# Ledger of designs, part 351: peptides against a protein of PDB entry 3JWR

Target 1, 323 residues: chain A of PDB entry 3JWR
Amino acid sequence: TRELQSLAAAVVPSAQTLKITDFSFSDFELSDLETALCTIRMFTDLNLVQNFQMKHEVLCRWILSVKKNYRKNVAYHNWRHAFNTAQCMFAALKAGKIQNKLTDLEILALLIAALSHDLDHRGVNNSYIQRSEHPLAQLYCHSIMEHHHFDQCLMILNSPGNQILSGLSIEEYKTTLKIIKQAILATDLALYIKRRGEFFELIRKNQFNLEDPHQKELFLAMLMTACDLSAITKPWPIQQRIAELVATEFFDQGDRERKELNIEPTDLMNREKKNKIPSMQVGFIDAICLQLYEALTHVSEDCFPLLDGCRKNRQKWQALAEQ
Target 2, 298 residues: chain A of PDB entry 3JWR as posed
Amino acid sequence: TRELQSLAAAVVPSAQTLKITDFSFSDFELSDLETALCTIRMFTDLNLVQNFQMKHEVLCRWILSVKKNYRKNVAYHNWRHAFNTAQCMFAALKAGKIQNKLTDLEILALLIAALSHDLDHRGVNNSYIQRSEHPLAQLYCHSIMEHHHFDQCLMILNSPGNQILSGLSIEEYKTTLKIIKQAILATDLALYIKRRGEFFELIRKNQFNLEDPHQKELFLAMLMTACDLSAITKPWPIQQRIAELVATEFWEQGDQVGFIDFVCTQLYEALTHVSEDCFPLLDGCRKNRQKWQALAEQ

## One batch from the design tools (peptide; made by RFdiffusion4, then SolubleMPNN)

Design b2_p28_3_s2 (from b2_p28_3, 13 letters changed)
Fold by OpenDDE base, seed 3:
Structure b2_p28_3_s2 (fold): chain B 323 residues (1-323), chain A 28 residues (1-28)
Amino acid sequence: as target 1 above (323 residues)
Amino acid sequence: MDYEEFQEELAKKYNIPLGVVRLAESYF
């Protein structure tokens, strides 16, 4: 395609130029091409291209395929969300110095997972999928969409000309896919809520050990969640804009719930309840986000900007909630 | 149980407001 040709021929700017090591990064000003260039830079600077012998054209095609398999008519859970998740992962690995704590396969898997974790997202949650009796709900009982996202990820990875993992051994490939699957599934809120207590307790007791395979897996899940949630850490203007996208998507679901399912939407998805957004955001930060970024910062102090951003946004949302 | 009921159970089990559990789906 013309797009592939353009991407493959383009000079990839440095990570410094692209500012992709910054936790404060925003993609709002970036073209689709620039997001793809950023993604190439992430793979390159994490040594993934070299270590796993990726062909440049194949990587370019894969990135474009991933991007293409996000829906354009979804307000939030689109390519830009996946890209921002991956950028946060990159920043956490580089600026947050988590790279040195992980294997190359884990890093590879996390980056692929971050980019892929919401593939073919339909702008509706698992509850809607289930209630609408969607065919996917017949395949999976729990984490319906996350399983679908992984299936889409696997499909792309195995598609002709997109096989960025072709340089891996069979064992490396299997390991990578396992980690990708775990990372994508970890984006299910239910799994995060279930598992975070163990992580926080390990941190609190100073018993956290990345040499333990179970704890490593737990950490990767928490890191994935931290990157997925990273919009809450962004500078306020960015956070506010992203929150509007989220609200738009939720309200779209609520509208569909009314129209298609004849269900009254929850306050969160009720377009008439916009005034509750600030207080809900405060609650979300307190209940879900703060402890995670505190724990992550404990693992690596260089991740503090995520925690700091989260705290600052809490203050901003609280101020709005008091109006 | 349906997924909504599951969310309610999660909210109760882990002492998280249901609205917050649902809100978290914005990032998951």
Scores: peptide ipSAE 0.142, ipTM 0.791, DockQ to the pose 0.727
Fold by OpenDDE base, seed 5:
Structure b2_p28_3_s2 (fold): chain B 323 residues (1-323), chain A 28 residues (1-28)
Amino acid sequence: as target 1 above (323 residues)
Amino acid sequence: MDYEEFQEELAKKYNIPLGVVRLAESYF
């Protein structure tokens, strides 16, 4: 395609020029081409292209395929969300100095997972999928969308001309796919809530050990979640804009719930209750986000900007909730 | 168990407001 030709021929700017090592990164001003260039740079600077002998054209095609398999009519869970998740992963690996704590296969898997974790997202949550009796709800009992996202990821990875993992040995390939699956499934809130207690307890007791395979898996899941939620850590103007996108998607779901399911939406999904957004954001930060970024910062102190950003945004949301 | 019941169970089990569970799910 013309898009592939343009991407494959383009000079890829440095990570410094693209600012993709910054936790404060914003994609708002970037074109789709520039987001793809950023993604190439992430693979290159993490040594994934070299270490796994990726062909440049294949990587370009894969990136474009991933981007194409996000829906444009979804306000938040689109390519830009996946891209920002991957950028936060890159920043955590580089600026957060987590790269040296992980194997190349783990890094490869996490980056692929971050980009792929919401593939073909429909702008509705698992509850809606189940209540609407969507075919996917018949295939999976829990983590419905996350299983679908992984299936989409696997489909793309196995598509002709998109096989960025073709340079891996059979064992490396199997390991990578296992980690990708685990990382995508980790973005299910239910799994996060269930698993985070073990992680936090290990940190609290100073017993956390990345040499333990189970603890490694747990850490990768927590890191994935931290990147997925990273919008909450962004500078306030960026946070506000992303919150508007989230609210838009929620209200769209609420409208569909009324129209298609004949149910009254929850406050979160109800456009008439937008005045509750600040208090809901405070609750979300307190219950879900803060402790995760605190624990991550204990694993790597260089991840502190994520925690600091989260705390600052909590104050901003609290101030709005008090008005 | 439907998904709403599942969310309620999670909220109760982990002492998280149901609205926060639903909110977090939407961010993922």
Scores: peptide ipSAE 0.180, ipTM 0.802, DockQ to the pose 0.720
Fold by OpenDDE base, seed 2:
Structure b2_p28_3_s2 (fold): chain B 323 residues (1-323), chain A 28 residues (1-28)
Amino acid sequence: as target 1 above (323 residues)
Amino acid sequence: MDYEEFQEELAKKYNIPLGVVRLAESYF
């Protein structure tokens, strides 16, 4: 395609020029082409292209295929969300100095997972999928959408001309797919809430050890969640705009719940209760976000900007909630 | 919105059992 030709022929700017090492990064001003260029730079600067012998054209095609398999009519869970998740992962690995704590296969898997973790998202949560008796609810009992996202990821990775993992051995390939699956499934917040207590306890007791395979898997899950939720850490103007996108998607679900399921939506998904957004954001930060970024900062102090951003946004939301 | 109401909303939003959401407080 013309798009592939344009991407493959383009000069890829440096990470510094693209500012993709910044935790404060925003994609709002970037074209689709520029987001793809940023993605190429992430793979290159993490040494993934070199270490796993990726062909440039294949990588370009894969990126465009991933992007194409996000829906354009979904307000938040689209390509830009996946791209921002991957950018946060890149920043955490580089600026946050987590790269040296992980293997090349783990880094490869995390970056692929970050880009792929919401593929073909419908703009509705697992509860809606279950209650609407969607065909996917017949295939999976838990983490319905996350299983679907992984299936989509696997489909793309195996598609002709998109096989960015063709340079791996059979064992490396199996390991990579295992980590990708675990990382995508980890983005189910139900699993996060279930597992985070173990992570926080290991940190609290100073028993956290990345040489333990179970603890490594746990850390990768927590890191994925931290990147997935990273919008909450962004500078306030960016945070506000992203919160509006999230609200739009949730309100769209609420409207569908009324129309299709004949139920009253929860406050989070009720457009008539927009005035509750600030207090709900405070609650979300306290219940889900803060302790995660505290624990991540304990593992690597250079991740502090994520924690600091989260704390600052809590103050901003609290001030709005008091009005 | 009080914290209990928020926990209920969160549980529904993410399809998480309310008991699991509430249990998370023990780690803060």
Scores: peptide ipSAE 0.032, ipTM 0.682, DockQ to the pose 0.087; fails the geometry check
Fold by OpenDDE base, seed 4:
Structure b2_p28_3_s2 (fold): chain B 323 residues (1-323), chain A 28 residues (1-28)
Amino acid sequence: as target 1 above (323 residues)
Amino acid sequence: MDYEEFQEELAKKYNIPLGVVRLAESYF
């Protein structure tokens, strides 16, 4: 395609120029081409291209294929969300100094998973999919959309000209796919809520050990969630804009719930309750986000900007809630 | 919105059992 030719021929700027090592990174000013260039830089600077013998054209095609399989008519769960999740992963690995704690296969899997974790997202949650009796709800009992996202990821990885994993041995390939699947499934907040207590307890007791395979898996899951939720850590203007996108998507679901399912939406998905957004954001930060970024900062102090950003945004949302 | 109401909303929004949401927060 013309897009592939343009991307493959383009000079890839440095990570410094692209600012993709910054936790404060924003994609708002970036074109689709620039987001793809950023993605190439992430793979390159993590040594994934070299270590796994990726062909440049194949990587370019894969990136464009992933981007193409996100829906443009979804307000939040689109390519830009996936891209920002991957950028946060990159920043956590580099600036957060988590790279040296992980294997190359784990890093490869996490980056692929971050980019792929919401593939073909429809702008509705698992509850909606279940209640609408969608065919996917018959295939999967739990984490319905996350299973679908992984299936889409696998489809792309195995598509002609998109096989960025072709340089891996059979064992490396199997390991990578296992980690990708686990990482994508970990973005189900239900699983996060179920598992985070174990992680926090290990940290509190100073018993956390990445050499333990179970604890490694747990950490990768927590790291995925931390990156998936990283919009809450961004500088206030960015946070506000992302919160608006999230609200838009949730309100769209609420409207569909009324129209298609004859259900009164929850306050979080009810556009008539938009005045509750600030208090809901405070509640979300307290219930879901703060402890995660605190724990992550205990694993690596260089991840503090995520925690600091989260705290600052809590203050801002609280101030709005008091108005 | 009180915290209990928020937990219920969160549980519904993400299809998480309310008891699981509350239990997780009890660690801190």
Scores: peptide ipSAE 0.035, ipTM 0.686, DockQ to the pose 0.086

Design b2_p28_3_s3 (from b2_p28_3, 12 letters changed)
Fold by OpenDDE base, seed 2:
Structure b2_p28_3_s3 (fold): chain B 323 residues (1-323), chain A 28 residues (1-28)
Amino acid sequence: as target 1 above (323 residues)
Amino acid sequence: MDYEKFEEELAKKYNIPLSVVRLARSYF
């Protein structure tokens, strides 16, 4: 395609120029092409292209395929969300120094998973998928969309001209896919809620050890969640804009719940309850986000900007909730 | 699986407001 030709021929700027090592990064000013260039830089600077013998054209095609398989008419869960998740992963690996704690296969898997974790997201949650009796609800009992996202990821990875993993051994390939699947499934908050207590306790007791395979798996899941939620850590102007996108998507679901399912939406998805957003955000930060970024910062102090951003945004949301 | 019941159970078990559980699960 013309898009592929343009991307493949383009000079890829440095990570410094692209600012993709910054935890405060924003994609708002970037074109789709520039987001693809950023993604190439992430693979290159993590040594994934070299270590796994990726052909440049194949990587370019894969990135464009991933981008194409996000819906354009979904307000939040689109390519830009996936891209920002991957950028946070890259920043955590590089600036947050987590790269030194992981294997190349784990890094490869996490980056692919971050980019792929919401593929073909429909702008509705698992509850809606189930209640609407969507065909996907017949395929999966738990984590319906996360399984679908992984299936889409696998489909793309196996598509002709998109096989960025062709340089891996059979064992490396299997390991990578296993980690990708686990990482994508870990973005189901139910799993995060269930597992985070173990992670926090290990940190609290100073018993956390990445040489333990179980603790490694647990950490990868927590890291994926931290990157997926990273919008909450962004500078306030960015946070506000992303919150508007989230609200738009939720209200769109609420509107569909009224029209398609004949139910009253919850306050979260009720367009008439916009005034509750600030207090909901405070509750979300307190119950879900803060402890995660605290624990991550204990694993690597260089991840502190994520925690600091989360704390600052809590204060901003609290101030709005008091109005 | 009934996701509404599941969310209620999660909220209760881990002492998280149900609204927060619903919100958080929709962010992912």
Scores: peptide ipSAE 0.479, ipTM 0.926, DockQ to the pose 0.700; fails the geometry check
Fold by OpenDDE base, seed 5:
Structure b2_p28_3_s3 (fold): chain B 323 residues (1-323), chain A 28 residues (1-28)
Amino acid sequence: as target 1 above (323 residues)
Amino acid sequence: MDYEKFEEELAKKYNIPLSVVRLARSYF
């Protein structure tokens, strides 16, 4: 395609030029082509292209395929969300100094997972999928959409001309897919809520050890969640704009719940209760986000900007909740 | 299992407000 030719022939700017190492990064000003260029740079600077003998054209095609399999009519859970998740992962690995704590296969898997973790998202949560009796709800009992996202990821990775993992041995390939699956499934809050206590306790007791395979897996899940939620850490103008996108998607679901399912939406998804958003954001930060970024900062102090951003945004939301 | 009941169970078990559980499950 012309798009592929343009991408493959383009000079890829440095990570410094693209500012993709910054935790404060925003994609709002970037074109789709520029987001693809950023993604190439992430793979290159993490040594993934070199270490796994990726062909440039194949990587370009894969990136475009991933981007194409996000829906444009979804307000928040679209390519830009996946791209921002991957950028936060890249920043955590580079600026946050986590790269040195992980294997190349783990890094490869995390980056692919970050880009792929919401593939074909429909702008509705698992509750809606289940209540609407969608075919996907018949395939999976738990983490319905996360399983679907992984299935989409696997489909793309195995598609002709998109096989960025063709340079891996069979063993490396299996390991990579396992980590990708675990990372995507980890974006279900149910897993996060169940597992985070173990992670926080290990940190609190100074018993955290990445050489332990179980603790490594736990850390990868927590890191994935931290990147997925990273919008909450962004400078306030960016955070506020992302919150508006989230609210739009939630209200769209609420409207569909009324129309299609004949149910009253929850406050979160009720357009008429938008005045509760600030207090809900404070509650979300306190219950879900703060301890995660605190723990991540204990693993690597260079991740402090994520924690600092989260704290600052809590203050902003609290001020709005008091008006 | 009903997804709403599942959220309620999570909220209760881990002492998290149901609204926060729902919010988080929708963010992910």
Scores: peptide ipSAE 0.351, ipTM 0.888, DockQ to the pose 0.692
Fold by OpenDDE base, seed 4:
Structure b2_p28_3_s3 (fold): chain B 323 residues (1-323), chain A 28 residues (1-28)
Amino acid sequence: as target 1 above (323 residues)
Amino acid sequence: MDYEKFEEELAKKYNIPLSVVRLARSYF
């Protein structure tokens, strides 16, 4: 395609120029082409292109295929969300110095997973999918969308001209796919809530050890969640804008719940309760985010900007909730 | 003043990692 030709021929700017190592990064001013260039830079600077012998054209095609398989009519769970998740992963690996704690296969898997974790998202949650009796709800009982996201990821990875993993051995390929699947499934916040206690306890007891395979898997899951939720850590203007996108998508679901399912939406998805957003954001930060970024910062102190951003945004939301 | 003890008390009081407290204190 013309888009592929343009991307493949383009000079890829440095990570410094693109600011993709910054935890404060924003994609708002970037074109789709620039987001693709950033993605190429992430793969390159993580040594994934060299270590796994990726062909440039294949990587470009794969990135464009991933982008194409996000829906443009979804307010939040679109390519930009996936891209920002991947950027946070990149920043955590580089600036957060987590790269040194992981294998190249784990890094490869995490980056692919971050970009792919919401593929073909429809702007509705698993509860809606289940209650609407969608065909996907017939295939999976739990984490319905996350299973679908992985299926889409696998489909793209196996598509002609998109096989960025063709340079891997059979064993490396299997390992990578396993980690990708686990990472994508881990983005179900229900699973996060169930598993985080073990992670926090290991940290609290100073028993956390990445050489343990189970703890490694647990850490990768927590890291995925930390990147997936990273909008909550962004500078306030960015946080506000993303919160608006999230609210838009949630309200759209709520409207559909009323219309299509004849149910009253929860406060979070109720357009009429927009005034509750600040207090709900405070509650979300307290219940979900703070301890995670605290624990991540304990694993790597260079991830502190995520925690700091989260705390600052809590204060901002609290101030709005008090008005 | 015992800075280590103070940092440990803060960490316990607010249930945050001691490393985060130490990082925060580095800015003051």
Scores: peptide ipSAE 0.023, ipTM 0.682, DockQ to the pose 0.023
Fold by OpenDDE base, seed 3:
Structure b2_p28_3_s3 (fold): chain B 323 residues (1-323), chain A 28 residues (1-28)
Amino acid sequence: as target 1 above (323 residues)
Amino acid sequence: MDYEKFEEELAKKYNIPLSVVRLARSYF
């Protein structure tokens, strides 16, 4: 395609030029091509291209395929969300110095997972999928969309000309897919909520050990969640804009719940209750985000900007909630 | 299982407001 030719021929700017190592990174000013260039840079600077013998054209095609398989009519859970998740992962690995704590396969899996974790997202949550009696709800009882996202990820990875993992051994490939699956499934908050207590307790007791395979898996899950939620850590103007996208998607779901399911939407998805957004954001930060970024910062102090950003945004949301 | 019931159960079990559970899940 013309798009592939343009991407494959383009000079990929440095991570410094692209600012993709910054936790404060914003994609708002970037074209789709530039987001793809950033993604190439992430793979390159994490040594994934070299270590796993990726062909440049194949990587370019894969990135474009991943991007194409996000829906454009979804306000938040689109390519830009996946891209920002991956950028946060990259920043956490580089600036946050988590790269040195992980294997190359784990890093590869995390980056692929971050980019792929919401593939073909419909702009509705698992509850809507289930209540609408969508065929996916018959295939999976729990983490319906996350299983679908992984299936889409696998489909793309195995598609002709998109096989970025072709340089891996059979064992490396199996391991990578396992980690990708676990990482994508970890983006189901239900799993985060269930598992975070163990992580926080290990941190609190100073017993956290990445040499333990179980704790490693737990950490990868927590790291995925931290990157997935990273919008909450962004500078306030960025956070506000992202929150508007999230709200738009929620309100769209709420409208569909009324129209298609004849259900009154929850406050979160009710556009008439938009004034509750600030207080809900405070609650979200307190209940979900703060402890995670505190724990992550304990694992690597260089991740502090995520925690600091989260704290700052809590103050901003609290101020709005008090108006 | 009714997904709403599942969210409610999660909210109750882990002492998290239901709205927060729903909000958090939407960020994933």
Scores: peptide ipSAE 0.328, ipTM 0.875, DockQ to the pose 0.720; fails the geometry check

